# Designs tried in a protein design run: peptides against a protein of PDB entry 8YR4. Part 265

Target 1, 309 residues: chain A of PDB entry 8YR4
Amino acid sequence: PRGSPALQLVVLICLGLMGLERALNVLVPIFYRNIVNLLTEKAPWNSLAWTVTSYVFLKFLQGGGTGSTGFVSNLRTFLWIRVQQFTSRRVELLIFSHLHELSLRWHLGRRTGEVLRIADRGTSSVTGLLSYLVFNVIPTLADIIIGIIYFSMFFNAWFGLIVFLCMSLYLTLTIVVTEWRTKFRRAMNTQENATRARAVDSLLNFETVKYYNAESYEVERYREAIIKYQGLEWKSSASLVLLNQTQNLVIGLGLLAGSLLCAYFVTEQKLQVGDYVLFGTYIIQLYMPLNWFGTYYRMIQTNFIDMEN

## One batch from the design tools (peptide; made by RFdiffusion4, then SolubleMPNN)

Design b2_p30_1_s1 (from b2_p30_1, 22 letters changed)
Fold by OpenDDE base, seed 2:
Structure b2_p30_1_s1 (fold): chain B 309 residues (1-309), chain A 30 residues (1-30)
Amino acid sequence: as target 1 above (309 residues)
Amino acid sequence: EETETIDEEFLEEAKKKIEETLKELIEKLK
């Protein structure tokens, strides 16, 4: 942010905290592996207690794998509030200045409340997009890359390949199916607006409808519009279920292949029991942010479509 | 018609200013 060295320092601290979250995402599974190995070896209580205490402390810093509930993430979110407010205010002022440059006819044709609602939606969508890209997309991609490198260096190259193929297929299918769903969502929103417009028009013309005894006809037309809307809503909802099931199948197949390969290498004494637990824990940690990726991508598309209306 | 076209233009300009502000923010983060 130009003009505030204090906000620049806060951004640098937030980037440092994001780096710390990446380190925690590697360290937490490693410490969990070490606990399982120490338990298997019947290690002395002092070593086990120290490793468990260290793991719990690291897990407190990391939180629930989505990053949303950890101490480091909460501190980052708290510090980012001032940066977000500065960015939001700057976008709002840019939109407001642009609105003042628009023709008097545009201002007369719209209610001030509608113009402000468009400006607020615009500002919210931008700030939401920025926060999503910086705090969810980029970190998730970084975690995937770090995961591939880690498994390729410390495990057999086959594990790195399984994670790479699973995550690449997951991301590709998520994008392709979400782009396909956007057509159904646009059609649904267009029909929702048309159904709402018919309801408003029928209510505004209520006296005329009553004069012609056309109440049953208007109710039937509204019912037909609702049925048409519900048919499009069903397609949108069914396409969401298809996305979620496709994602679940890809992760399930990757987890199955990797877990079987881990189990095989443990039976050959090439890996320890803790390494099996590490793989499962790490894959689950990668999956949790990716599930949110599909939700936020939908939210972004919603906000853009809701601004077009 | 004119109101919808102005909304689309405003939305496209807003999207463009957003993308430019995002690019500037990414460049200022480098």
Scores: peptide ipSAE 0.000, ipTM 0.283, DockQ to the pose 0.013
Fold by OpenDDE base, seed 4:
Structure b2_p30_1_s1 (fold): chain B 309 residues (1-309), chain A 30 residues (1-30)
Amino acid sequence: as target 1 above (309 residues)
Amino acid sequence: EETETIDEEFLEEAKKKIEETLKELIEKLK
């Protein structure tokens, strides 16, 4: 934000908190490993209690890896409200100024309520997209990179390769399947608008419909439009389930391959029992933000489709 | 101008009535 040093400081604090979240995402699994190792070694209660207390505190700060439930994430989200409001207001004023620069003929051809709705949706879309990119996409990609580096340095290179292949395949399939499903969503939205337009037209012509006793005919036409909409909605929803299931299968296969390899190295005494738990915990922790990635990429696409109309 | 504003209010009222009718239908299905 140009012009407010206070908002610039808030952005810097939010970036610092994002860095802290990345550190927590590495530390939490490490501390959990250490607990398992201390339990296995039957370590003194004082050492165990300190490590457990530290783990629980770090876990409270992290909030389980979804990037929305941890204390650090909540604090970041809270501080970001003012930055988002500043950005929103700036985008709204830019859109409003641009609308006033448009010809009177453009305004006469569009209902003022539709223009305001497009402006509001456009603003919410841009600000939502920016917040999503900064707080969900970039952190998730950073966590994946940090994970690959961590497993490549502290585990065997095979673990880093499994994580790399799993996450690369996950991201690629997420993009490809989401692009594929966009066609179904566009068709659904087009049919929704057409169904709504028919309902509006029938209601605007209500007197004429009533005069001709055509109510049953209009209801049947509306029913046919709803059935057609529901057929497209089903394809959209089924394509989302297919995306989620494909994502779950990729993560499941990565977890299986890595867990089997880790178990093998533990049996050969090359890794500790805690390292097995670390791997499983870390993969699940990487998965949690990624599951939201499909939902938000869909929001992004919706917002772009809604801006094109 | 006035006719378009009346049509928007009528559309909002019609939408509200549809939402109410849908709620009543959902309550009758329960």
Scores: peptide ipSAE 0.005, ipTM 0.291, DockQ to the pose 0.011
Fold by OpenDDE base, seed 3:
Structure b2_p30_1_s1 (fold): chain B 309 residues (1-309), chain A 30 residues (1-30)
Amino acid sequence: as target 1 above (309 residues)
Amino acid sequence: EETETIDEEFLEEAKKKIEETLKELIEKLK
């Protein structure tokens, strides 16, 4: 943020906290591995209790992973409120200035309430997108890269390859299937607006409809519009289920391949039992923010389609 | 028709502004 050194310092602190979250995402699985190994070795209670206490403290700082209610994430969110307000106000002023630069014909064709609603939706969408990219997308991509490096260095190159292929396939399919489903969602929202407009027009013209005894005709036209909407809603919802199931299958296949390979290396005494648990916990930690990625990409698309309407 | 094109143009400008702000943020991270 140009012009406020205090907000620049808050941004730097938030970035430092994001770096700490990345470190916690590596450390939490490592400490959980160490607990499992100490339990397997029947280690003395003092060593186990210290490692468990350290793990619980790190888990309190991390929470559930990226985008969770962990202490570091909550502190970052709290500090970011002022930066978000500054960004929101800057976007709102830019939208407002742009609206004033638009032609008189554009303003005469739209009601002031619709223009303000577009401005508010635009501000919320841009601020939401920016916050999402900074706090979820970039950190998730960083965690994937860190994960690939970690597994390649401390396990075997095959684990790094499995994580790389799994996450690359997950991201690619998420984008491709979400772009494909956008057509169904646009068609659904357009038909929803058309169905709502017909209901409003029928209610505003109620006296005319009653005068012509056209009530049955208007009800049938509204029924046809609802059936058409429900057909498009079904396609949108079915495409969402297909996306979620495709994502689940990709993660399931990656988890299966990596877990089988890890189990094999544990049987060959190349890895410890704790390393099997580390792999599973780390993959689940990578999956959680990616699931939110698909949800928010859908929210972005919704807000964009809702601004087009 | 004209309403959809203006909303698309506004959307493209909003996307560009997000990308610019993201680039500025990434440059401050370096």
Scores: peptide ipSAE 0.000, ipTM 0.305, DockQ to the pose 0.015
Fold by OpenDDE base, seed 5:
Structure b2_p30_1_s1 (fold): chain B 309 residues (1-309), chain A 30 residues (1-30)
Amino acid sequence: as target 1 above (309 residues)
Amino acid sequence: EETETIDEEFLEEAKKKIEETLKELIEKLK
């Protein structure tokens, strides 16, 4: 934001907090590994207690890897409110200016309330997309890269390759299946709007419908429209379940392959028991943001489709 | 039809501006 040095400083602080979150995502599994190793070695209570206390403190800062529950994430979200408001207002003013440049015919053809609703949806969609990209997409990609580097350097190159292949396949399938799903969602939303328009038209003409005793006919037409909508809704919802199950299968296969390989290396005394726990914990931490990725990408697509209609 | 195209063009321009702003942010982070 060029006009406010204070908001620029807040953005820099938020970026610093995002970097701290990335460091915590690496440190928390390491400290958990160290606890497991100290327990296995029957280390003295003083060393164990200090490591456990440090782990709990780091875990409090991280908030379990759900990007909304950690102290650092909450502080970032709180500071970002002012930046989001500035961005939202700027987008809203741009949309409003653009609407004023549109032809008089466009304004006469739409009720002012529909125009404002499109503008509000547009502003929410753009601001939501920006916030999502900055706080979820970029950090998730960074965590994947950091994970590949970490496993390649401190484990065997095979672990880095498994994570790379698993995450690449996950992202590719997420994009492809989501693009395929968008067609079903557009068809659903178009039919929803058509069903709503029929209901509103029937209710506005209620006196005429009552005068002709056409209530049963209008109810049956509305029922047919609902059945058609529900058929499209089922396809949209089923496609979503298919996406989620495909994602879970890819992560499950990656976790299985990596866990078996880790267990083998522990049996060969090349890795410690704590390293098995580290791998499982780290993969689960990578999966959590990626699951939200699918959800927010779906929300973004909703908001875009809801603006087109 | 014409109203959908204008909203689509505006959405595409908004997407492009978002992508450009993201590229600029990534470049400023480098």
Scores: peptide ipSAE 0.000, ipTM 0.282, DockQ to the pose 0.015

Design b2_p30_1_s2 (from b2_p30_1, 22 letters changed)
Fold by OpenDDE base, seed 5:
Structure b2_p30_1_s2 (fold): chain B 309 residues (1-309), chain A 30 residues (1-30)
Amino acid sequence: as target 1 above (309 residues)
Amino acid sequence: EETETIDEEFLKEAKEEIEKTLKELIEKLK
């Protein structure tokens, strides 16, 4: 942002914190490996206690518990609020300026409240997309690349290949199935809007419906519209479950192949027991942001479809 | 109320300007 050196500094700090998160994603599994190796070797308590304390501190900085973000991620999110507000305001002003340049016919045909709702949805969608790309997509891709490099350098090249193939297949299937799902979601949202419009029209004409004793007829029409909506909703929801199960299957197969290979190399005394634990921990850490990737991509698609309707 | 179809051109232009602003922001962050 050219106009505020303070916001530029905040962006640089946020980028630095993102780099720190990437380092923590590598260090946490390494320290956990070291604990397992020290326990296996029956190392003295003082060395073990120091390594455990260091691991817990790094894990506090990283986070990765169910529903809890780490301290570094929370600090980044907090600092980013001002940048998000600046970006949101800029997009909102651009949309507002463009709306004022539109023809008088466009403004007369639409209620001002609908136009503002479109502008707000637009701004929210853009700001959401930006935040998602910067904080989820780019970091996830970076973690995958770092993971491939790490496993290729410190393990056997076969582990790097398994991670590469697994993640490439996961991303490809996520895109393809999500594009396929978007059609079902558009159809669902169109039918939802049509069902809502019928309900609103029937309620606005309540006196006429009452005068003709047509309540049962209007209720039956609304029921038919709901049944049609629920048929489309089921397809949308079932397609989502199919996506999630496909993703879980790909990760499960990658984890199985890599874990079996790791166990084999431990049996051959080429790797330590701690290296098996490291591999499993690291793959799970890669899977967590990828699962959110699908969710946020769905949110972006929601916001775009909700703008079109 | 027919959910008045947002002018597909406006949505397209807004999307293009957004994608452009996004690219420019990513380039300015580099």
Scores: peptide ipSAE 0.005, ipTM 0.326, DockQ to the pose 0.013
Fold by OpenDDE base, seed 1:
Structure b2_p30_1_s2 (fold): chain B 309 residues (1-309), chain A 30 residues (1-30)
Amino acid sequence: as target 1 above (309 residues)
Amino acid sequence: EETETIDEEFLKEAKEEIEKTLKELIEKLK
């Protein structure tokens, strides 16, 4: 970003964080291998517990394997919001200024059809997403129940309890934080529509704006509206990062508790090394679809509200 | 991850398509 040293520094930090994500993708499997080796060698509990804790910490930084849900990815996404907003605002102002240089005939012929096509695509995408949500939410809940039953029957009842508590807390926090976030999203969307309406009105009245040489004034009014929108957008985006990080933390705690318990039972020769691998893999597999559950809940909630109006 | 990233990715694709269409329009107007 030209003109803001602070935003340039943020870009460099984000690039550094992207490099760290790549390093974590290599380190996490290495630490996991080291745990398997230590379990096979019947290493002392203190060394094993330290290696497991270090692995879970690295896995917390990395996230669920999609790269988008880890602490490092969340931090990158959070820092990038201001860079995205700066770029978006710059492009929108350049477009708006250029549109005020174009003829009214250009506006009447192209804009209404393109705006309508975006609206229709948006509506079609929402409907397709609703169907996708129902077909992903139900299986995800089924997989959780199957997981609890499996771990309760084939492992000690403590494992089933850990999975139950972890997933129940995850779902509850996902719903609560998503409902809390919905107010920021609604405020953002309302301000976006108002900003768009102002831009459309200014451009429909292009002849009047040009007659009064008020192009610079309309650009400044549009800039102020964008800044107000971006203040709400930041709250929405930051609340999403908070949701993702909360989800990552809950899964991280469940993974830590269960992995330490598995490792302990392997040291006591009650479980095999394969059982430790199974538990960790299964929790990560449950996490992958659950990461989208907040999305699913919000989309269902938005469509219910949009269908009631 | 919330589908605001997919709606932001669709809004971003729509915005990138608008930006691309606008860039192509700006390039056709040059």
Scores: peptide ipSAE 0.023, ipTM 0.413, DockQ to the pose 0.075; fails the geometry check
Fold by OpenDDE base, seed 2:
Structure b2_p30_1_s2 (fold): chain B 309 residues (1-309), chain A 30 residues (1-30)
Amino acid sequence: as target 1 above (309 residues)
Amino acid sequence: EETETIDEEFLKEAKEEIEKTLKELIEKLK
């Protein structure tokens, strides 16, 4: 934000808090490993109690692994409200200024309420997309890279390779299946708009429908339009289930391969029991933001398709 | 003429409001 040094400072603080979240994402699994190792070794209560207390404090700062519920994430979200409001207002004013530059013929052909609704949808979609990219996509990619580096340095290179292959395949399949789903979603939205337009036109022409005793005919046409919509909705929903199952299978296979390899190295005394728990905890922690990635990519596509109509 | 234009404008406002209310209802049901 060029116009306010205070907002620039808030952005820098938010970036610092994002860096702290990345550090917590590494530290929390490490402390959990240390607890499991101390319990296995029957370590003295004072050392165990200090490590558990430190873990719980770090877990409070991190939150429940969704990245949205931790103290650091909540503080970041709170500070970002002012930046988001500034960005939203700037986009809204740019759209409004552009609307005033449009021809009178365009304004006469579209009611002010429709124009404002397009402006509001445009502002919300752009602001939502920017917030999603900055707070979900970039951090998730950073966590994957940090994870690969961590496993490659502190575990055997085979673990880094498993995580790399699993996450690369997961991201690739998520993109490919989501692009495939976009066709079904566009068809669904087009039919939703057509079904709605028919309902509105029938209700506006209710006097004409009454005059011709065509009420049963209009109801049947609306029913046929709903059935056609539901057939497209089913394809959209079924394609979502297919995406989720494909994602679950990829993560399941990666978790299985890595967990078996961890268990094997623990039996050979090359790794400790805590390192097995670390691997499982870290993979689950990487998976949670990626599941949201598919949801937000869908939200972005919705907002763009809803602006084109 | 003026009554037909007012009625077309009112019908168009009612259409937009019904359409808006139906969108908001569908969005609240989602």
Scores: peptide ipSAE 0.007, ipTM 0.293, DockQ to the pose 0.010; fails the geometry check
Fold by OpenDDE base, seed 3:
Order: C-alpha cells, then sequence, then structure tokens
Structure b2_p30_1_s2 (fold): chain B 309 residues (1-309), chain A 30 residues (1-30)
C-alpha cells in the first residue's frame, strides 16, 4: 500500500504472522511426536508435563491449522481489517471515478442505484477473493511444500515422494473435477434464475392469469421448471459428493501408504513410535485446508471466468 | 422486497470492469 507507512508495517506484521503459522504447522506435530515418545519411554513427569504444556500452548497459537480460529490467525485477521478497509475504499473510489468518466448515454440507460449496489458487491467479492488467495490458497501450497521438504529431510525420501504424489494427485483431481462440475453448477444457477423469473412474472401478471383462469397452467409450468432445476441440482450435488469422495480416497491412499511404510520403519527401529503419529497428524493437518481448495478454486474460477465469459 | 432480476449482462460488464480495475490495482501495489 503506497502512501501509508503504518499500513505497510501492518502488512509486514501480517506476513510475519503467516510465517509463524507455517512454523507452528511443523512444530505442533513435532511436539506431539515428542509426547508420544516420552510416554513410550516412561519419561519422568517433569519432562512430560513441560512438553505437554508447550504443545498445548503451540496448539492454542495454531488452532486447527490453516483457516482455523487459532490465536495467530485471529491476530492476523484483526490486523488485516485496516488493510482490507483501505483496499476496499481504494477500489470503491477507482470504480466511482471510472463511473464518472463514462458517457452520459451509459448513465441514462442504467439506474445509478443498481450500478452502485453492483460496484459494492463486486468490490466486496474481489477483496474477499484476494484475501482468500493470500490467506488460504498460498499458505496451503506453502504448507505442502514445507511438508515435502520436512519428510524428505527428516524421514526418508520415500515419504517425501508419497506426500508429493498424494498432494499433486489431490490438487490435479480437485481442479479437473471442479472444472467438470462447474458446468453442472452453471446450468443449475441458470435454471434457478429462470424458475425464479417465471414465478415473479406469473405473480406480477396475477390479474391476467386470473382473467384467463390459467392458474393450473402456470402451476404446471412452475412444477416443470422446479423438476428441471432439481435434476440439475442433483447433478451438482452428486458431482460434489464425487469430488469429496475422490479427495478422501486420494488422502486415504496416501495415509495408508505412508502409515504402512512408517510402521515398517518403526518395526525396523529406524523410526520411533512418535514418528508414526507425526506422519498421521501432519497429513491430516495438510488435508484440512485442502478440503476447501475445490471451493476456493471454484470461487476464483467463477469470479474470474464468469467475468471473462 | 422486490427480488429485482439484476440484469445478468450488466452484472457481467460490471464484473469485467472490476476485474480490470483490480488487475491495475495489483500491478500498482507491487
Amino acid sequence: as target 1 above (309 residues)
Amino acid sequence: EETETIDEEFLKEAKEEIEKTLKELIEKLK
């Protein structure tokens, strides 16, 4: 943000907090591993109590992972309010100035109140999308990369490969299935709007419908529109279930392969029992924000591609 | 409350213009 050194400092602090969230995403599983190892070794209560207290404190800072209500995420969200307000106001002023530069013919053909309402909705949607990209999409991709590096360095290269293949397949299938289902969702939304328009037109023309005793005809036409909508809604919902199940299967296969390999290395005394728990907890932490990635991609695609088409 | 059918074409044009303005804003924020 050019012109406010205070807002630049807030952005830098928010970026620092995002870095801290990435560090917490690595540290929380490590401390949980250490607890399991200390319990397995029957370590003295003082060492165990310190490690548990440290873990709970780190978990309070992290929350549930990326997009959770952890203390660091809440503090970042709080600090970002001023940056968001500055960005929104700047976009609103740019849109408003551009609207004033448009021809008188453009303004005479359109209701100024509708234009402003669309501009406000557009600004909020765009600012929301940017915040979503910066605070959810980019951090999730960073956590995957950090996870691959961590498992490759501190476990075996095979674990890094399993995580890489699992996450790459997950992301690819999420994109491909989301693009495929976007057609069904667009068709559903178009039919919803058409069904609503028919209901509004029938109600606005109530006197004419009553004059011709056409109530039964209008009800039948509305029923046909609802049935057509429900057929498209079913396709949209079924495609979402297919996406979620495909995602669950990919994560399940990655978790199975990595957990079996980890269990094998624990039996060979190359890894500790805590390392098995670390792998499982880390994969679940990576999965939690990724479950929403299809929603994010869809929101981005809908807001950018439905603006280009 | 009149559920005014927001003209989909108008919503499209306004979105395209907002996207253009945003691309320009992102380039100015870099």
Scores: peptide ipSAE 0.012, ipTM 0.390, DockQ to the pose 0.012; fails the geometry check

